# Peptides against a protein of PDB entry 2ODG, part 13

Target 1, 89 residues: chain A of PDB entry 2ODG
Amino acid sequence: MTTSQKHRDFVAEPMGEKPVGSLAGIGEVLGKKLEERGFDKAYVVLGQFLVLKKDEDLFREWLKDTCGANAKQSRDCFGCLREWCDAFL

## One batch from the design tools (peptide; made by RFdiffusion4, then SolubleMPNN)

Design b1_p10_7_s3 (from b1_p10_7, 3 letters changed)
Fold by OpenDDE base, seed 3:
Structure b1_p10_7_s3 (fold): chain B 89 residues (1-89), chain A 10 residues (1-10)
Amino acid sequence: as target 1 above (89 residues)
Amino acid sequence: SPEEARQAFL
């Protein structure tokens, strides 16, 4: 599958203090919902991704339940974190 | 297990 420029920008460098909205698939609507749940930085979502042992089904289900992400949004977000980890973790 | 940890750690 093709990726977005947003995905490419995220996976190209250490994530540092990037906001949660920097994650592919996470726009303003989902970002605000995540922030209200305590996931204000991309690295906090990374933490949840790692706690779930990088399991795609579990992570995508969690994201859906947490912020209402649809299938594409959760897929994009998962792929973004997976590829970032492959490069930097 | 990841299933047990499904609920966010926050």
Scores: peptide ipSAE 0.145, ipTM 0.809, DockQ to the pose 0.143
Fold by OpenDDE base, seed 5:
Structure b1_p10_7_s3 (fold): chain B 89 residues (1-89), chain A 10 residues (1-10)
Amino acid sequence: as target 1 above (89 residues)
Amino acid sequence: SPEEARQAFL
């Protein structure tokens, strides 16, 4: 599978204070829903990803339940965080 | 467990 430029931009550098919408698969619609639930920064979603021990099924199901992400959106977001962690953790 | 933490990090 190929990745988006958005994915490549995210995994290329430290996360810092990047907004939740910087995550691959998270557009304006999903980003606003995540922010409403308290996930206002990408690092908060990273925290959830890590608490779930990087489990793909659990994370993608959580993302679907939390913001309504579809299969592609949750796949893209999971892959984005997985590859970021591989590079920086 | 990861399952116990499924609902939210917060």
Scores: peptide ipSAE 0.146, ipTM 0.802, DockQ to the pose 0.151
Fold by OpenDDE base, seed 2:
Structure b1_p10_7_s3 (fold): chain B 89 residues (1-89), chain A 10 residues (1-10)
Amino acid sequence: as target 1 above (89 residues)
Amino acid sequence: SPEEARQAFL
């Protein structure tokens, strides 16, 4: 599948203090819900991704349950973190 | 296990 420019921009460099909304698949609506749950920075979501041992099904289910992400949004977010980790972790 | 960590870590 083709990735978005948002995805490419995220995976190309260290995460730093990027907001949660910088993650592919996470728009304004999902970002606000994640922030309400304490996931304000992309690196906090990365933390959850790692705690779940990078398991796709578990992460995507968690994201759905946490912010209401649909299948496309959760897939994009998972792919974004997976590829970032492959490059930098 | 990953399953045990299913709920938000925070």
Scores: peptide ipSAE 0.147, ipTM 0.811, DockQ to the pose 0.144
Fold by OpenDDE base, seed 1:
Structure b1_p10_7_s3 (fold): chain B 89 residues (1-89), chain A 10 residues (1-10)
Amino acid sequence: as target 1 above (89 residues)
Amino acid sequence: SPEEARQAFL
């Protein structure tokens, strides 16, 4: 599938201290909601992705329930983290 | 389990 530039920018390098809003599919609205729930850094969302054992359905459902992500947003975010892990984990 | 982790995170 095609990816966004935001996705490509994220998966191209170690994520370090990047904010949660740097994740593909996570804009200002979702980012603010995630930050309010304690997910201020992309690596915190990565942590949740990993404790869910990289399960797509579980992660996307969690993201929807946590910040109201729609199907495209959750798919983009999941794909972003999956490809980052393939490169750097 | 992943389901338990989902509920317990933060």
Scores: peptide ipSAE 0.132, ipTM 0.792, DockQ to the pose 0.147

Design b1_p10_7_s4 (from b1_p10_7 with P2A L6K)
Fold by OpenDDE base, seed 3:
Structure b1_p10_7_s4 (fold): chain B 89 residues (1-89), chain A 10 residues (1-10)
Amino acid sequence: as target 1 above (89 residues)
Amino acid sequence: SAEEAKAAFE
């Protein structure tokens, strides 16, 4: 699979205070839903990703249940965090 | 589990 420019922009640099909407697969709709649940920053979603021990199925299920992400959105978001962690964690 | 993690966050 190929990655989006949004993915590449996210994994290329430290996460810092980037909003949750900076994550690949997370658009305005999903971002707002995540923010309403307390996931306002990308690093909060990173925290959940790590708590789930980077498990793809668990994370994607959580994301779907939390904000209604579809298969592509959850896959893109997972891949984004996985590759960021490979580079910076 | 995903549900447990979600509950723990709240």
Scores: peptide ipSAE 0.039, ipTM 0.727, DockQ to the pose 0.134
Fold by OpenDDE base, seed 1:
Structure b1_p10_7_s4 (fold): chain B 89 residues (1-89), chain A 10 residues (1-10)
Amino acid sequence: as target 1 above (89 residues)
Amino acid sequence: SAEEAKAAFE
């Protein structure tokens, strides 16, 4: 599967203080819902990703249950974090 | 599990 420019922009550099909405698959609607649950920064979602031991099914299920992400959104978000970790972790 | 992680964060 091909990636978006948003994905490429995220995985190309250190995460720093990037907002949760910088993650591929996370738009304004999902970002707002994540922020309301305490996930205001991308690195907080990264933390959840790591707690789940980078498991795709568990992470995507969590994301769906937490903010209502659909299959594509959760896939894009997971892939974004996976590839960022491969580069920087 | 995903539910355990969600509960732990809250």
Scores: peptide ipSAE 0.041, ipTM 0.733, DockQ to the pose 0.134
Fold by OpenDDE base, seed 5:
Structure b1_p10_7_s4 (fold): chain B 89 residues (1-89), chain A 10 residues (1-10)
Amino acid sequence: as target 1 above (89 residues)
Amino acid sequence: SAEEAKAAFE
């Protein structure tokens, strides 16, 4: 599938202190909901991704349950983190 | 599970 520029920008460099909204699939609405739940930085969501052992179904279900992400948003976010990890872990 | 992971963080 085709990726977004937002995805490409995220996976191209170290994550650092990037806000949660920098993740592909996470817009202003989902970002605010994640921040309200304590996921203020992209690396916190990365942590959850890793705790779930990079399992796509578990992560996407968690994201949906946590902030209301739809299928595309959760897929984009998962793919973003997966490819970042492939490049930097 | 995803639910357990969410509960653990909260």
Scores: peptide ipSAE 0.046, ipTM 0.736, DockQ to the pose 0.129; fails the geometry check
Fold by OpenDDE base, seed 4:
Structure b1_p10_7_s4 (fold): chain B 89 residues (1-89), chain A 10 residues (1-10)
Amino acid sequence: as target 1 above (89 residues)
Amino acid sequence: SAEEAKAAFE
């Protein structure tokens, strides 16, 4: 499937201290909700992704329940983390 | 489960 420039920017380099809003599919609204729940950095969401053993259904459900992400937003976020891990983990 | 994951983080 086609990806966004935001996705490509995220997967192209080490994650470092990038804010949660740098993740594909996570805009200002979802980002603020994630931050309020303790997910202030992209690497914290990465941690959740890894705890769930990279399971797509579990992660996307978690994201929906945590910040109200819709299907596209959760798909984009999952794909972003999956491809980052393939490159750097 | 997703619910277990949320509880673990809290």
Scores: peptide ipSAE 0.039, ipTM 0.734, DockQ to the pose 0.132

Design b1_p10_8_s1 (from b1_p10_8, 3 letters changed)
Fold by OpenDDE base, seed 5:
Structure b1_p10_8_s1 (fold): chain B 89 residues (1-89), chain A 10 residues (1-10)
Amino acid sequence: as target 1 above (89 residues)
Amino acid sequence: SPEEARKAFE
């Protein structure tokens, strides 16, 4: 599978205070929906990813239910967080 | 549990 430049930019450096929209698969539409639910920073979504024990199916289902992410968007977001964690946790 | 965590944030 190929990755986007957005994915590569995210996984290459510490997450810091990056907004939720910095996550691969999360554009302006999904980002605003996540922000409305209290997920304003990428690290808040990371928190959800971790409390779900990095389970792909659970996380992708949660993302779909929370902001309406489709299969590709949830896959991209999951992969982005997985690879970030592999590098920095 | 992961299931409880998912429900808590829904």
Scores: peptide ipSAE 0.083, ipTM 0.781, DockQ to the pose 0.117
Fold by OpenDDE base, seed 1:
Structure b1_p10_8_s1 (fold): chain B 89 residues (1-89), chain A 10 residues (1-10)
Amino acid sequence: as target 1 above (89 residues)
Amino acid sequence: SPEEARKAFE
């Protein structure tokens, strides 16, 4: 599966205080919408990912409903968090 | 439940 450099940069290190826009699939438009809904840090979205038990369909649906992410954006974001968790959780 | 958690943050 092909990944972006943005994905690789995110999964390579602890996420710390990285903004929500650091997540693969989340650009400026989606990032602003997420921030308006209280998801200002990547770790807040990670929290949502975890309370949804890492379920792909639930997470991608949530992301679509919350910020209007399309299929590619939600897939990229999900994959980014999944691989980060595999490495650091 | 995960579904409840999805709605709870807002």
Scores: peptide ipSAE 0.088, ipTM 0.775, DockQ to the pose 0.150
Fold by OpenDDE base, seed 4:
Structure b1_p10_8_s1 (fold): chain B 89 residues (1-89), chain A 10 residues (1-10)
Amino acid sequence: as target 1 above (89 residues)
Amino acid sequence: SPEEARKAFE
């Protein structure tokens, strides 16, 4: 599948202090919900991704349950973190 | 564990 420019921008450089909304699949609506739940930075979501051992089903279901992400949003977010980790981890 | 991590953030 093809990726978005947002995805490419995210996976191209260190994550640093990027806000959660920088993740592919996470727009203003989902970003606000994640921030309200304590996930204000992309690296916090990365942490959850890693403690779930990079399991796609577990992560995508978690994201859905946490902020209401649909299938495409959760897939985009998972792919974004997976490819970032492949490049930098 | 993954289970504990999931529980913490549900």
Scores: peptide ipSAE 0.086, ipTM 0.783, DockQ to the pose 0.141
Fold by OpenDDE base, seed 2:
Structure b1_p10_8_s1 (fold): chain B 89 residues (1-89), chain A 10 residues (1-10)
Amino acid sequence: as target 1 above (89 residues)
Amino acid sequence: SPEEARKAFE
């Protein structure tokens, strides 16, 4: 699979205080919806990803239900967090 | 549980 530059930029370094919109697959629309639900930082979404035990189906379903992410957006976001964790966790 | 976590922020 080909990744975006946004994905590569995210997985290349510690995420620190990066906003939720820094996650691959999360644009302006989804980012605002996530922020409204309390997910303002990328690390908060990371927390959800980890509590769901990194399960792809559960995470992608959660993301869809939480902000309306489509299949590509949820795939990109999941892949972004998975690869970040592989590098830094 | 993962199920509880999925609904935590609903």
Scores: peptide ipSAE 0.088, ipTM 0.779, DockQ to the pose 0.141

Design b1_p10_8_s2 (from b1_p10_8, 3 letters changed)
Fold by OpenDDE base, seed 4:
Structure b1_p10_8_s2 (fold): chain B 89 residues (1-89), chain A 10 residues (1-10)
Amino acid sequence: as target 1 above (89 residues)
Amino acid sequence: SPEEARRAFE
């Protein structure tokens, strides 16, 4: 599979204060839902990814349950965080 | 548990 430009832009540099909507797979609809649940920054979602021990099934299930992400959206988001961590963590 | 971790972080 290939990655999006949004994915490449995210994994290329430190996360800093990037909004949750900067994550691959997270558009305006999912971003607003995540923000309403307290996940306003990408690093907060990163925290959830890490507390779930980087487990793909657990994280994707959490994302689906939290904001209604579909399979592609959750896969894109997981891959985005996984590759960011491989580069910077 | 994973559920406890989810609740603690949210």
Scores: peptide ipSAE 0.074, ipTM 0.771, DockQ to the pose 0.167
Fold by OpenDDE base, seed 2:
Structure b1_p10_8_s2 (fold): chain B 89 residues (1-89), chain A 10 residues (1-10)
Amino acid sequence: as target 1 above (89 residues)
Amino acid sequence: SPEEARRAFE
């Protein structure tokens, strides 16, 4: 499976204050919905990823339920956070 | 539990 440049840019450096829209799979539509639910920064979504114990099914289901992410979007977002954690956590 | 944590953030 090939990753996007957006994914590579995200996993290459500390997360800092990056907006939620910096996550792979999260565009303007999904980003806005996440922000409306209180997930304005990528690190807030990271927090949710961690409290779900990095479980792929739970996280992807949560993302779908929270912002309407489809299978590709949730897969891309999960992979983005997984690889970031492998590098920095 | 993960389910409780999920609900807390929603």
Scores: peptide ipSAE 0.078, ipTM 0.776, DockQ to the pose 0.153
Fold by OpenDDE base, seed 1:
Structure b1_p10_8_s2 (fold): chain B 89 residues (1-89), chain A 10 residues (1-10)
Amino acid sequence: as target 1 above (89 residues)
Amino acid sequence: SPEEARRAFE
């Protein structure tokens, strides 16, 4: 699997206060939907990822149900958080 | 559980 520059930018440094839209796979449309549901920062989505014990199927299903992410968007977002955690957690 | 946490946030 190849990664995007957006993915590489996210996994390269501490997450800090980055907005939810900085996550790979999360654009303007999905970002706004996530923000409306209380996920305004990338670290809030990270929290959900960790609460789900980094389970790919559970996380991708949650993301789809929460903001309407398609298969590619949820895959990109999951991979982004997985690799960030491998580097910094 | 992960499922409980999901429901609690939503």
Scores: peptide ipSAE 0.079, ipTM 0.768, DockQ to the pose 0.154
Fold by OpenDDE base, seed 3:
Structure b1_p10_8_s2 (fold): chain B 89 residues (1-89), chain A 10 residues (1-10)
Amino acid sequence: as target 1 above (89 residues)
Amino acid sequence: SPEEARRAFE
């Protein structure tokens, strides 16, 4: 499966203080909804990804329920975090 | 648990 430049930019370097909107699949609309729910930084969403034990179905369902992400958006976000973790965790 | 974690910040 092909990835976006946004995905590649995210997985290429340490996450640091990157905003939640830096995650692949998360645009302005989803980002604002996540921020309103307390997920203001990408690392907070990473935390949720980890406490869900990196489970794809659980994470993607959570993302859908939390911010209304569609299948593509949740797939992109999951893949972004998975590959970041493979590189840096 | 993952189920409890899903309700974080809600």
Scores: peptide ipSAE 0.088, ipTM 0.774, DockQ to the pose 0.146

Design b1_p10_8_s3 (from b1_p10_8 with L6R E7K)
Fold by OpenDDE base, seed 4:
Structure b1_p10_8_s3 (fold): chain B 89 residues (1-89), chain A 10 residues (1-10)
Amino acid sequence: as target 1 above (89 residues)
Amino acid sequence: TPEEARKAFE
């Protein structure tokens, strides 16, 4: 599968203080819902990804339940964090 | 556990 430019931009550099909306698969709608739940920064979602031991099924289900992400959105977000970790963790 | 972590943030 191919990746988006948004994905490539995210995995190319340290995460820093990037907002949650910078994650691939997370647009304005999902981003706002995540922010309302306390996930305002991408690194907070990274934290959840890591405490779930990078498990794809658990993370994607969590994302769906937390902000209503569909299959593509959750897959894009998971892949974004997985590849960022492979490069920088 | 990972399952507990998921539950805590749902």
Scores: peptide ipSAE 0.058, ipTM 0.775, DockQ to the pose 0.117
Fold by OpenDDE base, seed 3:
Structure b1_p10_8_s3 (fold): chain B 89 residues (1-89), chain A 10 residues (1-10)
Amino acid sequence: as target 1 above (89 residues)
Amino acid sequence: TPEEARKAFE
């Protein structure tokens, strides 16, 4: 699979205080919905990813249910967090 | 459980 530049930019450096919208697959629409649910920073979504034990099906289903992410968006977001964790966690 | 955690944040 190919990745986006947004994915590459995210996984290349520490997450810090990056907004939730910096995650691959999360645009303005999904980002605002996540923020309204309390997921304002990328690290909060990372927290959920880790609480779900990095399970792809559980995470992608959660993302769909939480902000309406489609299959591609949830795949991109999951892959983004997986690759970041592989590099930095 | 992870499943319970998912539901808690929905």
Scores: peptide ipSAE 0.051, ipTM 0.758, DockQ to the pose 0.135
Fold by OpenDDE base, seed 2:
Structure b1_p10_8_s3 (fold): chain B 89 residues (1-89), chain A 10 residues (1-10)
Amino acid sequence: as target 1 above (89 residues)
Amino acid sequence: TPEEARKAFE
């Protein structure tokens, strides 16, 4: 699969204080829903990703349940965090 | 599926 520029921009540098909407697969709609649930920064979602031991199925299921992400959105978000961790964690 | 693959509002 090809990645988006949004994905490439995210995985290329330290996460810092990037908003949750900076994650690939997370736009304004999903981002607002995540923020309402306490996940306002990308690093908070990273935390959930790590708590789930980087398990793809668990994370994607969580994302779906938490903000209504579809399969593509959850796949993009998971891939974004996976590749960021491979580079920086 | 097409539904899973389509890009929807995020």
Scores: peptide ipSAE 0.028, ipTM 0.599, DockQ to the pose 0.029
Fold by OpenDDE base, seed 1:
Structure b1_p10_8_s3 (fold): chain B 89 residues (1-89), chain A 10 residues (1-10)
Amino acid sequence: as target 1 above (89 residues)
Amino acid sequence: TPEEARKAFE
């Protein structure tokens, strides 16, 4: 499937201290909700992604339950983290 | 387990 420029910008370089809102699929609304739950940095969400053993169904369900992400948002976020890990992990 | 990890962050 096609990817967004936001996705390409994220997977192109080390994650560093990027905010959670830098993740593809995570906009202002979802980003604020994630920050309120303690996920202020993209690497904290990466941590959850890895603890879930990169399982797509578990991660996307978690994201939906945690911030209300819809199917596209959770798919974009999952794909963003998967491809970043393929490049840098 | 992965399932427990999901629950821990709800």
Scores: peptide ipSAE 0.064, ipTM 0.788, DockQ to the pose 0.135

Design b1_p10_8_s4 (from b1_p10_8, 3 letters changed)
Fold by OpenDDE base, seed 1:
Structure b1_p10_8_s4 (fold): chain B 89 residues (1-89), chain A 10 residues (1-10)
Amino acid sequence: as target 1 above (89 residues)
Amino acid sequence: SPEEAEEAFK
């Protein structure tokens, strides 16, 4: 239930033009795969998160199918976007 | 799902 520093850094400020790799749970490997699919910015993944109506299961499944994220990576990424939205959306 | 992504991302 504790968060990473990467998570805290992301949710602390407007995301602006931050790259997709700035999202918690998204490292170099997953980031490159997401970029290859057109998700180069964190806000593009945010868009997908919102289109899926912030549904955890749908988003985590999408992330797994799109870039091969495991359970922890998808959970971290989902939590990162959820808390960012709670603060700024 | 990939299908949802394609529809939303297009």
Scores: peptide ipSAE 0.035, ipTM 0.671, DockQ to the pose 0.169
Fold by OpenDDE base, seed 5:
Structure b1_p10_8_s4 (fold): chain B 89 residues (1-89), chain A 10 residues (1-10)
Amino acid sequence: as target 1 above (89 residues)
Amino acid sequence: SPEEAEEAFK
């Protein structure tokens, strides 16, 4: 499947202090909900992704339960982190 | 689940 420019921008470079909203699939609404739950930086969500051992079903379920992400949003976010990790981890 | 998420986040 094709990716968004937002995805490509995220996976192309170290994430550093990028906000959670820089993740593909995470818009302003989901980003604010994640921030309210303590996931203010993309690297905090990365941490959750890694603790879940990069399991797609677990991560996407977590994201749905945490911020209300739909199937596409959770897919995009998962793919974004997976490809970032493939490049930088 | 919320419980799994909480345990993972801690």
Scores: peptide ipSAE 0.030, ipTM 0.656, DockQ to the pose 0.158
Fold by OpenDDE base, seed 4:
Structure b1_p10_8_s4 (fold): chain B 89 residues (1-89), chain A 10 residues (1-10)
Amino acid sequence: as target 1 above (89 residues)
Amino acid sequence: SPEEAEEAFK
């Protein structure tokens, strides 16, 4: 499967202080919902990804339950964090 | 689940 430019922009460099909305699959609607739950930065979602031991099913289920992400959105977000970790962690 | 996130923040 091909990736989006948003995905490529995220995985290409250190995460720093990037907002949660910088994650692939996380648009304005999902981003606001995540921010309201305390996930204001991409690195906070990264923390959840790591606590779940990078498990795809657990992470995608969490994202769905937390902000209402659909299958494509959760897949894109998971892939974004997986590839960032492969490069920088 | 949201409960998993809550545990992570403790």
Scores: peptide ipSAE 0.033, ipTM 0.663, DockQ to the pose 0.200
Fold by OpenDDE base, seed 3:
Structure b1_p10_8_s4 (fold): chain B 89 residues (1-89), chain A 10 residues (1-10)
Amino acid sequence: as target 1 above (89 residues)
Amino acid sequence: SPEEAEEAFK
């Protein structure tokens, strides 16, 4: 599968203080919901990703349950974090 | 799950 430009932009550089909405698969709607739950920065979602031991099923389930992400959105977000970690962690 | 998120924030 091909990636989005948003994915490529995210995985290309250190995460820094990027907002949660900069993650692939996370638009304004999901981003707002995540922010309301305390996940305001991309690195907070990264933290959850790492706490879940980078497990795809667990992470995608969490994302779905937390903000209502659909299969594509959770896949995109997971892939975004996985590839960022492969490059920078 | 939301419970997993809660644990992460403890």
Scores: peptide ipSAE 0.034, ipTM 0.664, DockQ to the pose 0.196

## One batch from the design tools (peptide; made by RFdiffusion4, then SolubleMPNN)

Design b1_p11_1_s1 (from b1_p11_1 with T2S F11L)
Fold by OpenDDE base, seed 1:
Structure b1_p11_1_s1 (fold): chain B 89 residues (1-89), chain A 11 residues (1-11)
Amino acid sequence: as target 1 above (89 residues)
Amino acid sequence: ASPEEAREAFL
């Protein structure tokens, strides 16, 4: 499926210290909620993604339960991390 | 792993 420019910008380079809000699907509202729960950097969410063995259903459920992400937001975030890992991991 | 177990790993 088609991706956003935000997605393309994220998957194009090493993520380094990028904030959690740089992930596709994660805006200011979800980003603040994630930060309050200790997920302040994109690489911390990457860690969760990897602990869940890149499982889409588990990750999207976690994201929904953690910050209230809707189906599109969780799909965009999952796809962003999946494609980043395919390129750099 | 479950979402709950994963949260225990980080928090």
Scores: peptide ipSAE 0.085, ipTM 0.744, DockQ to the pose 0.188
Fold by OpenDDE base, seed 3:
Structure b1_p11_1_s1 (fold): chain B 89 residues (1-89), chain A 11 residues (1-11)
Amino acid sequence: as target 1 above (89 residues)
Amino acid sequence: ASPEEAREAFL
């Protein structure tokens, strides 16, 4: 599948202090909801991704339940973190 | 753990 420029920008460099909204699939609406739940930085969502042992179904379900992400948004976010980890973890 | 359990542990 094709990726967005936002995805490519995220997976190309260390995550650092990037806000949660830097993740592919996470726009302003979902980002605000995640921030309200304490997931303000991309690395906090990375933490959740790792706690769920990189399981796609579990992570995407969590994201949907946490911020209301749809199938595309959760897929994009999962893929973004998976490929970042493949490069940097 | 389930997604809900993981979220509850974090919050």
Scores: peptide ipSAE 0.078, ipTM 0.716, DockQ to the pose 0.138
Fold by OpenDDE base, seed 5:
Structure b1_p11_1_s1 (fold): chain B 89 residues (1-89), chain A 11 residues (1-11)
Amino acid sequence: as target 1 above (89 residues)
Amino acid sequence: ASPEEAREAFL
């Protein structure tokens, strides 16, 4: 499937201190909910992704349960982190 | 770790 420019922008460079809203699939609504739950930076969500051993089903279920992400949003976010890790981790 | 376990550890 085709990626978004937001995805490409995220996977192209080190993550640094990027806010959680920089992740593909995470807009202002989901980003605010994640921030309220303590996931204020993209690297905190990366941490969760790694704790779940990069498992797609586990991560997408977690994201849905944590911020209400739908299937597309969770797919986009997972793909964003997967491809970032493939490039930089 | 499960999603629930991970959430409990962090939150």
Scores: peptide ipSAE 0.079, ipTM 0.728, DockQ to the pose 0.169
Fold by OpenDDE base, seed 2:
Structure b1_p11_1_s1 (fold): chain B 89 residues (1-89), chain A 11 residues (1-11)
Amino acid sequence: as target 1 above (89 residues)
Amino acid sequence: ASPEEAREAFL
Protein backbone atom coordinates (compact mmCIF):
# COMPACT_ATOMS: atom_id res chain seq x y z
CA MET B 1 0.00 0.00 0.00
CA THR B 2 1.13 3.51 -0.79
CA THR B 3 1.08 5.81 2.22
CA SER B 4 0.19 9.48 2.36
CA GLN B 5 2.45 12.29 3.42
CA LYS B 6 0.14 12.72 6.42
CA HIS B 7 0.88 9.13 7.41
CA ARG B 8 4.62 9.62 6.97
CA ASP B 9 4.60 12.81 8.99
CA PHE B 10 2.79 11.08 11.85
CA VAL B 11 4.93 7.94 12.05
CA ALA B 12 8.22 9.83 11.79
CA GLU B 13 8.25 11.34 15.29
CA PRO B 14 6.86 11.00 18.83
CA MET B 15 3.23 12.01 18.73
CA GLY B 16 3.30 14.21 21.84
CA GLU B 17 0.22 16.42 22.01
CA LYS B 18 -0.78 16.07 18.36
CA PRO B 19 -4.52 16.49 17.83
CA VAL B 20 -6.66 13.56 16.80
CA GLY B 21 -6.87 15.09 13.33
CA SER B 22 -3.17 14.44 12.80
CA LEU B 23 -3.91 10.73 12.35
CA ALA B 24 -3.98 9.47 8.78
CA GLY B 25 -7.55 8.84 7.68
CA ILE B 26 -8.95 11.32 10.20
CA GLY B 27 -10.10 14.57 8.61
CA GLU B 28 -12.01 17.48 10.07
CA VAL B 29 -15.38 15.71 10.08
CA LEU B 30 -14.19 12.50 11.74
CA GLY B 31 -11.88 14.44 14.04
CA LYS B 32 -14.76 16.55 15.32
CA LYS B 33 -16.85 13.46 16.01
CA LEU B 34 -13.96 11.83 17.87
CA GLU B 35 -13.41 14.98 19.92
CA GLU B 36 -17.10 15.03 20.87
CA ARG B 37 -16.60 11.52 22.29
CA GLY B 38 -13.57 12.60 24.32
CA PHE B 39 -10.89 11.52 21.85
CA ASP B 40 -9.31 14.93 21.43
CA LYS B 41 -5.66 13.88 21.13
CA ALA B 42 -4.01 11.28 18.94
CA TYR B 43 -2.62 9.63 22.09
CA VAL B 44 -6.17 8.97 23.35
CA VAL B 45 -6.93 7.06 20.14
CA LEU B 46 -3.59 5.31 20.61
CA GLY B 47 -4.85 4.27 24.04
CA GLN B 48 -7.94 2.75 22.49
CA PHE B 49 -5.80 1.00 19.88
CA LEU B 50 -3.75 -0.55 22.71
CA VAL B 51 -6.81 -1.47 24.82
CA LEU B 52 -8.01 -3.41 21.79
CA LYS B 53 -4.62 -5.16 21.72
CA LYS B 54 -3.75 -3.72 18.31
CA ASP B 55 -6.43 -5.89 16.70
CA GLU B 56 -7.20 -4.50 13.27
CA ASP B 57 -10.79 -5.73 13.00
CA LEU B 58 -11.71 -4.55 16.50
CA PHE B 59 -10.08 -1.16 16.07
CA ARG B 60 -11.53 -0.49 12.64
CA GLU B 61 -14.98 -1.54 13.83
CA TRP B 62 -14.64 0.75 16.84
CA LEU B 63 -13.59 3.65 14.65
CA LYS B 64 -16.49 3.09 12.26
CA ASP B 65 -18.96 2.91 15.15
CA THR B 66 -17.49 5.90 16.97
CA CYS B 67 -17.08 8.44 14.17
CA GLY B 68 -18.47 6.88 11.00
CA ALA B 69 -15.11 6.14 9.39
CA ASN B 70 -15.31 4.29 6.08
CA ALA B 71 -13.07 1.38 5.11
CA LYS B 72 -10.27 3.55 3.71
CA GLN B 73 -10.31 5.97 6.63
CA SER B 74 -10.22 3.18 9.20
CA ARG B 75 -7.48 1.35 7.29
CA ASP B 76 -5.38 4.50 7.05
CA CYS B 77 -5.84 5.27 10.74
CA PHE B 78 -5.04 1.73 11.81
CA GLY B 79 -1.94 1.62 9.62
CA CYS B 80 -0.80 4.95 11.00
CA LEU B 81 -0.99 3.76 14.61
CA ARG B 82 0.48 0.35 13.80
CA GLU B 83 3.55 1.85 12.17
CA TRP B 84 3.95 4.47 14.88
CA CYS B 85 3.92 1.72 17.51
CA ASP B 86 6.42 -0.35 15.53
CA ALA B 87 8.79 2.62 15.62
CA PHE B 88 8.24 3.98 19.13
CA LEU B 89 6.47 1.52 21.41
CA ALA A 1 -11.89 -6.17 24.88
CA SER A 2 -14.68 -5.48 22.39
CA PRO A 3 -15.28 -2.05 20.86
CA GLU A 4 -18.40 -1.69 23.00
CA GLU A 5 -16.61 -2.70 26.20
CA ALA A 6 -13.74 -0.34 25.45
CA ARG A 7 -16.14 2.55 24.92
CA GLU A 8 -17.92 1.79 28.18
CA ALA A 9 -14.61 1.82 30.02
CA PHE A 10 -13.57 5.14 28.49
CA LEU A 11 -16.85 7.05 28.79
Scores: peptide ipSAE 0.080, ipTM 0.729, DockQ to the pose 0.174

